# Peptides against a protein of PDB entry 2YKT, part 238

Target 1, 231 residues: chain A of PDB entry 2YKT
Amino acid sequence: SRSEEMHRLTENVYKTIMEQFNPSLRNFIAMGKNYEKALAGVTYAAKGYFDALVKMGELASESQGSKELGDVLFQMAEVHRQIQNQLEEMLKSFHNELLTQLEQKVELDSRYLSAALKKYQTEQRSKGDALDKCQAELKKLRKKSQGSKNPQKYSDKELQYIDAISNKQGELENYVSDGYKTALTEERRRFCFLVEKQCAVAKNSAAYHSKGKELLAQKLPLWQQACADPS

## One batch from the design tools (peptide; made by RFdiffusion4, then SolubleMPNN)

Design b2_p30_8_s2 (from b2_p30_8, 14 letters changed)
Fold by OpenDDE base, seed 5:
Structure b2_p30_8_s2 (fold): chain B 231 residues (1-231), chain A 30 residues (1-30)
Amino acid sequence: as target 1 above (231 residues)
Amino acid sequence: SLLAELQAKVDAAKEEIEKLEKEIEELKAL
């Protein structure tokens, strides 16, 4: 029946969230943590590299013929430091605004969805049982009427049961339909949440890249001319 | 009887639904 098919579809939505979306989200979070760790590693390695560059700048500053190049090398290291600070801010946001929040949501979601699905199933079944009861009552009444010397006695009750059955059928169909819409909304909400959080990450990433571009654009021409201008 | 059994199921379901509703609300608040 239409209601049975819609019921199946509804259950499948919940099942998809529980068995496909949430596990995939957990994996996404795990991959995010790995990515964060790798970026932190890059940060540390870069610090060592540019600290070594500072040392080269110190040597230049101590020289008689290359003193001004020391300042250039220091500026290069300083720009890196500033870019790195922006990266660290981005990473903090990535952790706190994306990973942590997703982790909190996915942890609670399994229990929530289980309860929601169970509620839907229980209520759907209950409405079905109530319908079956009315149908059984009508059948019983009809049997009594067929064996009675006065069938007209049962006519009003028969009409009442017919009406009740019709109403309960409609109610069941509506309930299942609404259940399906609700399930789809639950699914969409989860995807939307992911998209929104990823947008925040994208904004932070853009800020990091913009700052880096700005700093380098300002200084690079100066650095490129440093060797052309002998001291 | 079939009717009695069906009624019992409906009654039991009502109680279960109420419990589940409470649980859902609690979980939403977390």
Scores: peptide ipSAE 0.233, ipTM 0.849, DockQ to the pose 0.009
Fold by OpenDDE base, seed 2:
Structure b2_p30_8_s2 (fold): chain B 231 residues (1-231), chain A 30 residues (1-30)
Amino acid sequence: as target 1 above (231 residues)
Amino acid sequence: SLLAELQAKVDAAKEEIEKLEKEIEELKAL
């Protein structure tokens, strides 16, 4: 029936969130932590590289014929420092605004969804049982009427049961329909939360990239000309 | 009887639903 099909669809939505979405989200968080660790490692390794570049700049500054190139090398290292500071701020946001919040929610969500699904199933079954009871009562009444010398005695009660069955059938169909809409809303809410958190990260990432591009665009022409203009 | 069994199921379901509702509200508050 339509009601049974919609019931199956509703259960499948909850099962998909619990068995597919949440495990995938946990994996996403794990991959995010790995990415964060790698970027922290890059920051540390880059510090060593540019500290060594500063040392080369010091040697240039002490030379007789390459003093001005020392300033260029120092500027290159300083621009890198500023870019790395922006990266560190982005990483803090990545950790605090995305990973931590997703991790907190996903750990509690399994229990929530289990309870929500159980509630839906229990109430759906209860409404079904109540409907079955009314149908069984009508059947019993009809059997009594058929064996009676005065079947007309039961006519009003029969009509009452027919109306009750019709109403309960409609209520069950509406409940299942609303349940399906609720389940889809739960699924959409989770995807929307992920998208919103990723948007926040993207904004912070854009600021990092913009600052780096700006600093390099400003200085690179000067650095490229440095060897052509000996002092 | 079938009617008695069905009524018992409905009554039991009411109690279970109340427990589940409390659990859901507690989890939403976390």
Scores: peptide ipSAE 0.252, ipTM 0.856, DockQ to the pose 0.009
Fold by OpenDDE base, seed 4:
Structure b2_p30_8_s2 (fold): chain B 231 residues (1-231), chain A 30 residues (1-30)
Amino acid sequence: as target 1 above (231 residues)
Amino acid sequence: SLLAELQAKVDAAKEEIEKLEKEIEELKAL
C-alpha cells in the first residue's frame, strides 16, 4: 500500500543517516584530524627552517660587507612568522569550530536518531494496531448482528466503527507522510550544518591565503634587489 | 481476546512513546 511504502521510505531515511551519513561524518572528522596533524607537522618543520634562516641573517649582520643582507634575511623570516600566525589561527578555528563541534554532535546523534526512529516506529505501529482493533470490533459487531433477532440495535454502532476506521486510516496515512517529511528534514539539517561549518573554515582559510599573498607581494621586490645594492 | 491484546499493545505503546519523547527532548538539550 501507499502507506506501507511511505513507511519503508521513512525508515530508510533514518537508517541512511545512522548507517551511512554518521559513519561517513566520523571518517570525515578523522581525516580532518589527520590533516590538522599534518599541518602542525609542517608548522614545526617550517619553524626549524626559518630559525636557521634567522641564524644566517645574524651572521650577515655581524659581517663587514653584508650587514644590509642581514636585514633582508630577518624580514624573510618575519614574513614567514606572520604567515604562520595566520595559519595557526586558521587551524584553531578548524579545530574548534569544525572538528570539535562535529565530533560533539555525531557522538550524541546516534542516540537521538535511535530514539526518533523508535518513536516513529512505535507510533506508526500503535496507529496500525488501533486501526486493526476497530476493524476487529466491526467484524465482531457484524457477526453479532447477523445472529441477533434485532439487528437494528447495532446499526448506529456499526456506523460509528466505519467512521472510526476511515478516520484512523487517514490519520495513519498523514502520520506516515509527516514522518517522511520530518526524516528528510533531519537529513537536510545535518548536511546544512556541515556546509555551514565548512564555510566558516573556508573564510578563515581565505584570510590566511590573502595575508600571505599580501605580505609576499609587498616584500619580494625589495628582496630581489638586495644583492644589486651597494654595501 | 484479540481485542484485549490489541488494546494492551496500544496502551503499552502510549507509555513507550512518552518515554521516548522525554529522551528525545533531553538529547536535544545536550
Scores: peptide ipSAE 0.250, ipTM 0.855, DockQ to the pose 0.010
Fold by OpenDDE base, seed 3:
Structure b2_p30_8_s2 (fold): chain B 231 residues (1-231), chain A 30 residues (1-30)
Amino acid sequence: as target 1 above (231 residues)
Amino acid sequence: SLLAELQAKVDAAKEEIEKLEKEIEELKAL
């Protein structure tokens, strides 16, 4: 029946969230933590490289004929430092605004979804049982009427049960339909939350890239001409 | 009887639903 199909669809939505979405989200968080760790590693490794560049700048500054190139090398290292600082800010946001919040939500979600699904199932079954009861009562009444010398005595009561069955069927269908809409809304809410948190990360990432682009665009022409214009 | 069993199930379900509703509301607040 339409109601049974809708019921199966509703249960499948909850099961998909619990068995597919949430495990995938946990994996996403784990991959995010791995990515954060790798970027921290890049920052550390880059520090060693640019510290060595500073050493080369010091040697140039101490030379008789290459002093101005020392300043260039120092500027290169300083721009890198500023870019790395911006990256660290982005990483903090990535951790606090995305990973931590997603981890908190996914940890609690299993209990919530279990309760929500159980409530839906219990109420759906209860409405079904109530419908079955009315149908059974009608059947019993019809048997009594068939064996009676005065069947007309039961006609009004039969009509009442028929109406009750119709109403209960409608209520069950509406409940299952609303349940399906609710389940879809729960699924959408979770995706929307992920999108919103990822947008926050994207904004911070854009700031990092913008700062890097700005600093390099400003300085690179000066660095490129340094060797052509000896002091 | 079948009718008595069905009624008992419906009655039991009402109590269970109320408990689940409270649990859901508590979890939503977290």
Scores: peptide ipSAE 0.249, ipTM 0.855, DockQ to the pose 0.009

Design b2_p30_8_s4 (from b2_p30_8, 12 letters changed)
Fold by OpenDDE base, seed 5:
Structure b2_p30_8_s4 (fold): chain B 231 residues (1-231), chain A 30 residues (1-30)
Amino acid sequence: as target 1 above (231 residues)
Amino acid sequence: SLLEELQAKVEEAKKKIEELEKEIAELKAL
């Protein structure tokens, strides 16, 4: 029946969230943590490299013929320090605003969805059982009427059961329909949450890249001329 | 009777729904 089909669809939505979406989200979080760790490693390695660059700048500053190049090397290291600071800020946001929040949500969501699905199933079954009961009673009444000397005696009661069955059928269909809409809304809300959080990360990443581009674009022409223009 | 059994099942289901609603509410509050 239409009701049965829609019921199956509703259950499948909940199952898809619990068995596909949530496990995939947990994996996404795990991969995010790995990515964060790797980027933290980049920051650490970069510090060593640019600290060594500063040392080269110190040597230039101590020289008789290359003093001005010392300042250039210091500026190069400082710009990269600022870029790394921006990266660290991005990583903090990535951790606190994306990974932590997703982890908290996915942990609670499994229990919530299980209970929600069970509630839906229980109520759907209850309404179905009530409908089946009325149908069974009508069938019994019709059998009794067929064996009676006065079938008209049962006509009013038969009509009442027919009306009750119609009402219960409509109620069941409406309940399952609403259940399906609710399930789809639950699924969409979870994807929307992921998209919104990822948008925030994208904005922070854009800020990081923009700042780096700006700083380097400002200084690079100066650095490129440093050897040609001795002081 | 079969009808009485079905009625009992419906009442049991209603009780279970109420329990699940409470559980959902508690989980949402966390």
Scores: peptide ipSAE 0.031, ipTM 0.584, DockQ to the pose 0.009; fails the geometry check
Fold by OpenDDE base, seed 4:
Structure b2_p30_8_s4 (fold): chain B 231 residues (1-231), chain A 30 residues (1-30)
Amino acid sequence: as target 1 above (231 residues)
Amino acid sequence: SLLEELQAKVEEAKKKIEELEKEIAELKAL
């Protein structure tokens, strides 16, 4: 029946979230943590490199003929520091606003979805069983009426069962329909949350890239002329 | 009546559903 098919579809939505989406989300989080760790590694390695650059700047500043180049080298290191600070801010956001929140949600979601599905199944079955029983009782009543010398005795009761069946059928159909919509909404909500959190990360990433571009664009021309224009 | 019996059965099932709803609400609030 239409209601049975819609019921199967509803269950499949819950199943897809539980068996496909959530495991994939866990993997996404794991990959994110791996990426974060790698970026932290880059940060550490970069610090060593630019600290060494600072040392070269110090030597230049102590020289008699290359003092101005010391300032250039310090500026190069300082710009890197500023860019690195932006990266760190982005990473903090990445961790706190994306990974942590997703991890918290996915941890609880299995239990939530299990309960939600169980609720739906219980109610759907209850409504279905009640309908089936009412239909069976109507059938029994009709058999009694056919064997009776006074069929009119059962007419009111028959009408009552017919009305009850009609109402229960409608309720079942509506419940399953609403259940399907609810399930789809639950799925969409999860994707939307992911998208929203990823958008926040993207904004922070854009800020990092923009700041880096700005700083380098400002200073690079000065650095390029430093050797040709001694003070 | 048979209809009353059916209604009673449905009401019993509703109690179980309410328990599940509470569980869902608690989990959603976390």
Scores: peptide ipSAE 0.031, ipTM 0.573, DockQ to the pose 0.010
Fold by OpenDDE base, seed 3:
Structure b2_p30_8_s4 (fold): chain B 231 residues (1-231), chain A 30 residues (1-30)
Amino acid sequence: as target 1 above (231 residues)
Amino acid sequence: SLLEELQAKVEEAKKKIEELEKEIAELKAL
Protein backbone atom coordinates (compact mmCIF):
# COMPACT_ATOMS: atom_id res chain seq x y z
CA SER B 1 0.00 0.00 0.00
CA ARG B 2 0.95 3.66 -0.24
CA SER B 3 1.35 3.91 3.52
CA GLU B 4 3.51 0.82 3.64
CA GLU B 5 5.79 2.14 0.93
CA MET B 6 6.06 5.50 2.64
CA HIS B 7 6.83 3.72 5.89
CA ARG B 8 9.63 1.80 4.21
CA LEU B 9 11.06 5.02 2.80
CA THR B 10 10.95 6.65 6.22
CA GLU B 11 12.80 3.79 7.85
CA ASN B 12 15.36 3.84 5.07
CA VAL B 13 16.15 7.50 5.71
CA TYR B 14 16.88 6.80 9.37
CA LYS B 15 18.91 3.74 8.45
CA THR B 16 20.90 5.73 5.90
CA ILE B 17 21.80 8.31 8.52
CA MET B 18 22.77 5.71 11.10
CA GLU B 19 24.51 3.23 8.84
CA GLN B 20 26.00 5.45 6.12
CA PHE B 21 26.13 9.11 7.11
CA ASN B 22 27.31 8.78 10.71
CA PRO B 23 30.06 6.24 10.01
CA SER B 24 31.23 8.36 7.08
CA LEU B 25 31.21 11.42 9.28
CA ARG B 26 33.32 9.63 11.87
CA ASN B 27 35.78 8.78 9.15
CA PHE B 28 35.74 12.40 7.96
CA ILE B 29 36.59 13.54 11.49
CA ALA B 30 39.41 11.02 11.70
CA MET B 31 40.82 12.20 8.38
CA GLY B 32 40.50 15.77 9.61
CA LYS B 33 42.51 14.99 12.71
CA ASN B 34 45.16 13.38 10.57
CA TYR B 35 45.25 16.43 8.32
CA GLU B 36 45.54 18.72 11.34
CA LYS B 37 48.44 16.70 12.67
CA ALA B 38 50.23 16.85 9.34
CA LEU B 39 49.79 20.62 9.15
CA ALA B 40 51.16 20.97 12.66
CA GLY B 41 54.12 18.92 11.55
CA VAL B 42 54.68 21.20 8.57
CA THR B 43 54.52 24.19 10.87
CA TYR B 44 57.17 22.78 13.12
CA ALA B 45 59.47 21.85 10.25
CA ALA B 46 59.05 25.28 8.69
CA LYS B 47 60.07 26.93 11.95
CA GLY B 48 63.34 25.05 11.88
CA TYR B 49 63.99 26.08 8.30
CA PHE B 50 63.38 29.77 8.89
CA ASP B 51 65.32 29.75 12.15
CA ALA B 52 68.23 28.49 10.12
CA LEU B 53 67.59 31.31 7.65
CA VAL B 54 67.89 33.79 10.51
CA LYS B 55 71.28 32.32 11.31
CA MET B 56 72.37 32.97 7.74
CA GLY B 57 71.14 36.53 8.16
CA GLU B 58 73.27 36.93 11.26
CA LEU B 59 76.33 35.83 9.33
CA ALA B 60 75.57 38.33 6.60
CA SER B 61 75.26 41.08 9.18
CA GLU B 62 78.72 40.20 10.49
CA SER B 63 80.28 40.44 7.04
CA GLN B 64 81.93 43.56 5.65
CA GLY B 65 80.29 43.50 2.25
CA SER B 66 76.90 41.83 2.80
CA LYS B 67 75.39 43.60 5.81
CA GLU B 68 72.28 44.80 4.01
CA LEU B 69 71.54 41.25 2.89
CA GLY B 70 71.32 40.30 6.54
CA ASP B 71 68.31 42.59 6.91
CA VAL B 72 66.70 41.03 3.86
CA LEU B 73 67.08 37.54 5.30
CA PHE B 74 65.63 38.71 8.61
CA GLN B 75 62.65 40.20 6.81
CA MET B 76 62.06 36.94 4.99
CA ALA B 77 61.99 35.08 8.28
CA GLU B 78 59.69 37.68 9.86
CA VAL B 79 57.19 37.49 7.02
CA HIS B 80 57.16 33.74 7.46
CA ARG B 81 56.46 34.18 11.17
CA GLN B 82 53.47 36.38 10.40
CA ILE B 83 52.13 33.91 7.84
CA GLN B 84 52.62 31.11 10.34
CA ASN B 85 50.59 32.98 12.94
CA GLN B 86 47.71 33.10 10.49
CA LEU B 87 48.05 29.40 9.85
CA GLU B 88 47.92 28.67 13.56
CA GLU B 89 44.71 30.65 13.85
CA MET B 90 43.25 28.70 10.97
CA LEU B 91 44.24 25.42 12.61
CA LYS B 92 42.62 26.42 15.88
CA SER B 93 39.42 27.15 14.02
CA PHE B 94 39.71 23.88 12.15
CA HIS B 95 39.95 22.02 15.41
CA ASN B 96 37.42 23.96 17.48
CA GLU B 97 34.83 24.92 14.90
CA LEU B 98 34.82 21.81 12.75
CA LEU B 99 36.34 18.72 14.32
CA THR B 100 35.28 19.15 17.94
CA GLN B 101 31.73 20.15 17.13
CA LEU B 102 31.24 17.38 14.60
CA GLU B 103 32.63 14.85 17.04
CA GLN B 104 30.26 15.99 19.75
CA LYS B 105 27.29 15.76 17.42
CA VAL B 106 28.08 12.35 16.01
CA GLU B 107 28.53 10.82 19.46
CA LEU B 108 25.08 11.88 20.56
CA ASP B 109 23.36 11.23 17.28
CA SER B 110 23.47 7.45 17.22
CA ARG B 111 21.48 7.10 20.42
CA TYR B 112 19.10 9.86 19.45
CA LEU B 113 18.30 8.42 16.05
CA SER B 114 17.86 4.93 17.43
CA ALA B 115 15.30 6.16 19.91
CA ALA B 116 13.58 8.36 17.35
CA LEU B 117 13.29 5.51 14.88
CA LYS B 118 11.95 3.14 17.53
CA LYS B 119 9.39 5.71 18.58
CA TYR B 120 8.25 6.16 15.01
CA GLN B 121 8.07 2.41 14.43
CA THR B 122 6.13 1.80 17.61
CA GLU B 123 3.57 4.46 16.88
CA GLN B 124 3.24 3.44 13.25
CA ARG B 125 2.67 -0.16 14.28
CA SER B 126 0.13 0.86 16.89
CA LYS B 127 -1.87 2.78 14.32
CA GLY B 128 -1.59 -0.04 11.83
CA ASP B 129 -2.76 -2.61 14.35
CA ALA B 130 -5.73 -0.48 15.28
CA LEU B 131 -6.69 -0.21 11.64
CA ASP B 132 -6.33 -3.93 11.09
CA LYS B 133 -8.50 -4.61 14.09
CA CYS B 134 -11.30 -2.43 12.83
CA GLN B 135 -11.13 -4.12 9.45
CA ALA B 136 -11.30 -7.52 11.07
CA GLU B 137 -14.27 -6.55 13.19
CA LEU B 138 -16.12 -5.22 10.18
CA LYS B 139 -15.54 -8.50 8.40
CA LYS B 140 -16.91 -10.43 11.36
CA LEU B 141 -19.92 -8.17 11.56
CA ARG B 142 -20.69 -8.67 7.88
CA LYS B 143 -20.56 -12.42 8.32
CA LYS B 144 -23.01 -12.21 11.18
CA SER B 145 -25.30 -9.99 9.17
CA GLN B 146 -25.36 -12.41 6.25
CA GLY B 147 -26.38 -15.25 8.51
CA SER B 148 -29.03 -13.26 10.34
CA LYS B 149 -32.76 -13.11 9.70
CA ASN B 150 -32.57 -9.45 10.67
CA PRO B 151 -29.60 -7.87 8.85
CA GLN B 152 -30.84 -4.38 9.63
CA LYS B 153 -29.87 -4.95 13.24
CA TYR B 154 -26.20 -4.58 12.30
CA SER B 155 -26.43 -1.70 9.82
CA ASP B 156 -25.57 1.08 12.25
CA LYS B 157 -22.61 -0.78 13.63
CA GLU B 158 -21.35 -1.49 10.13
CA LEU B 159 -21.41 2.20 9.33
CA GLN B 160 -19.49 2.95 12.50
CA TYR B 161 -16.73 0.55 11.56
CA ILE B 162 -16.56 1.91 8.02
CA ASP B 163 -16.13 5.41 9.39
CA ALA B 164 -13.55 4.26 11.90
CA ILE B 165 -11.56 2.47 9.19
CA SER B 166 -11.61 5.54 6.97
CA ASN B 167 -10.46 7.79 9.80
CA LYS B 168 -7.74 5.43 10.95
CA GLN B 169 -6.48 4.94 7.41
CA GLY B 170 -6.23 8.67 6.92
CA GLU B 171 -4.51 9.09 10.25
CA LEU B 172 -1.98 6.41 9.44
CA GLU B 173 -1.22 7.90 6.04
CA ASN B 174 -0.77 11.35 7.51
CA TYR B 175 1.42 10.06 10.31
CA VAL B 176 3.69 8.18 7.94
CA SER B 177 3.84 11.12 5.56
CA ASP B 178 4.81 13.47 8.38
CA GLY B 179 7.30 10.93 9.59
CA TYR B 180 8.95 10.87 6.19
CA LYS B 181 9.17 14.66 6.06
CA THR B 182 10.65 14.69 9.54
CA ALA B 183 13.23 12.08 8.63
CA LEU B 184 14.28 13.98 5.51
CA THR B 185 14.56 17.14 7.57
CA GLU B 186 16.78 15.36 10.07
CA GLU B 187 19.03 14.17 7.27
CA ARG B 188 19.21 17.61 5.67
CA ARG B 189 19.98 19.24 9.01
CA ARG B 190 23.03 17.04 9.43
CA PHE B 191 24.39 17.84 5.99
CA CYS B 192 23.71 21.53 6.54
CA PHE B 193 25.59 21.45 9.82
CA LEU B 194 28.59 19.92 8.08
CA VAL B 195 28.45 22.49 5.28
CA GLU B 196 28.18 25.39 7.71
CA LYS B 197 31.13 24.26 9.79
CA GLN B 198 33.20 23.66 6.68
CA CYS B 199 32.31 27.16 5.48
CA ALA B 200 33.67 28.62 8.71
CA VAL B 201 36.94 26.79 8.20
CA ALA B 202 37.09 27.90 4.58
CA LYS B 203 36.60 31.51 5.62
CA ASN B 204 39.51 31.34 8.03
CA SER B 205 41.62 29.56 5.45
CA ALA B 206 40.91 32.33 2.97
CA ALA B 207 42.13 34.87 5.51
CA TYR B 208 45.35 32.92 5.94
CA HIS B 209 45.99 32.78 2.20
CA SER B 210 45.14 36.45 1.71
CA LYS B 211 47.50 37.55 4.45
CA GLY B 212 50.31 35.48 3.01
CA LYS B 213 49.75 36.88 -0.47
CA GLU B 214 49.68 40.43 0.85
CA LEU B 215 52.87 40.16 2.87
CA LEU B 216 54.85 38.46 0.14
CA ALA B 217 53.62 40.82 -2.57
CA GLN B 218 54.77 43.76 -0.47
CA LYS B 219 58.29 42.53 0.22
CA LEU B 220 59.28 40.30 -2.67
CA PRO B 221 60.23 43.12 -5.08
CA LEU B 222 62.58 44.56 -2.45
CA TRP B 223 64.20 41.22 -1.81
CA GLN B 224 64.68 40.58 -5.51
CA GLN B 225 66.59 43.85 -5.91
CA ALA B 226 68.77 43.45 -2.83
CA CYS B 227 71.76 41.87 -4.58
CA ALA B 228 71.96 44.65 -7.16
CA ASP B 229 72.12 47.41 -4.55
CA PRO B 230 75.52 48.66 -3.39
CA SER B 231 76.50 48.13 0.21
CA SER A 1 -12.18 -10.52 24.13
CA LEU A 2 -10.40 -9.52 20.94
CA LEU A 3 -11.06 -5.87 21.72
CA GLU A 4 -9.57 -6.25 25.15
CA GLU A 5 -6.47 -7.85 23.70
CA LEU A 6 -6.08 -5.04 21.23
CA GLN A 7 -6.54 -2.46 23.94
CA ALA A 8 -3.85 -4.11 25.99
CA LYS A 9 -1.46 -3.98 23.04
CA VAL A 10 -2.24 -0.33 22.46
CA GLU A 11 -1.58 0.49 26.08
CA GLU A 12 1.69 -1.35 25.96
CA ALA A 13 2.70 0.54 22.84
CA LYS A 14 1.79 3.86 24.45
CA LYS A 15 3.92 3.06 27.44
CA LYS A 16 6.83 2.20 25.20
CA ILE A 17 6.41 5.44 23.26
CA GLU A 18 6.48 7.42 26.47
CA GLU A 19 9.65 5.70 27.54
CA LEU A 20 11.28 6.46 24.22
CA GLU A 21 10.18 10.07 24.38
CA LYS A 22 11.79 10.34 27.78
CA GLU A 23 14.97 8.84 26.44
CA ILE A 24 15.02 11.30 23.54
CA ALA A 25 14.48 14.19 25.91
CA GLU A 26 17.34 13.05 28.10
CA LEU A 27 19.62 12.72 25.11
CA LYS A 28 18.75 16.21 23.91
CA ALA A 29 19.68 17.55 27.31
CA LEU A 30 23.23 16.22 27.00
Scores: peptide ipSAE 0.031, ipTM 0.589, DockQ to the pose 0.009; fails the geometry check
Fold by OpenDDE base, seed 2:
Structure b2_p30_8_s4 (fold): chain B 231 residues (1-231), chain A 30 residues (1-30)
Amino acid sequence: as target 1 above (231 residues)
Amino acid sequence: SLLEELQAKVEEAKKKIEELEKEIAELKAL
C-alpha cells in the first residue's frame, strides 16, 4: 500500500542517517584531526627552517660585503612568521568551530535518532493496529449479517465501521507522510550544518591564503633586486 | 472485554510514546 511504502521510506531515511551519514561524519572528523595534526607539524618544521634562515641573516649582517642581504633574509623570515600566525588562527578556528562542534553533535545524534525512530515506529504501529482491528471487526460483522435472517439489523453498525476505517486510514497516511517529511528535514538539517561549518572554514582559509599572497607579493620584488642593487 | 483490551493496548502505547518523548527532550537539552 501507499502508506506501507512511505513507512519504509521513512525508516530508510533514519537508517541512512544512523548507518551511513553518522559513521561517515565520524570518519570525516577523524580525518580532520589528522589534517590538523599534520598542519601543526608543518608549522613546527617550518619554524626550524626559518630560524635557521635567521641565523644565515645574522651572519650576513656581520659580514663586510653582504650586510644589506642580512636585512633581506630577516624580512623573509618575518614574512613567514606572519603567514604562520595566520595559519595558527585558521587552525584554531578549524578545531574549535568545526571539529569540536561536529564531534559533540555526532556523539549525541545516534541516541537521538534511535529514540526518534522508535517513537515513529511505535505510533505508526499503534495506528496500523487500530486500523487492522476495525477492518477485522467489519469482516466479522459482515459474516454475521450474511448468516442472519435480518441483515438490516447490522447495517448501521457496518456503516460506522466503514467510516471509522476511512478515518483511520486517512490518519495513518497523514501520520506517515508527516513522519517522512520530518525524517527528510532531520537529514537536511545535518547536511546544512556541515555545509555551514565548512563555509566558515573556507572563509578562514581564504583569509590565510590572501594574507600570505599579499605579504609575498609586496616583498618579493624587493628581495629579487637585493643582489643586483648592492648598497 | 475486547474494548477493554484495546484500551489497555492504547494506554500502553501512549505511555511508551511519552517515555520516548522525554528521552528525546533530554537528549536535545544536552
Scores: peptide ipSAE 0.032, ipTM 0.599, DockQ to the pose 0.009

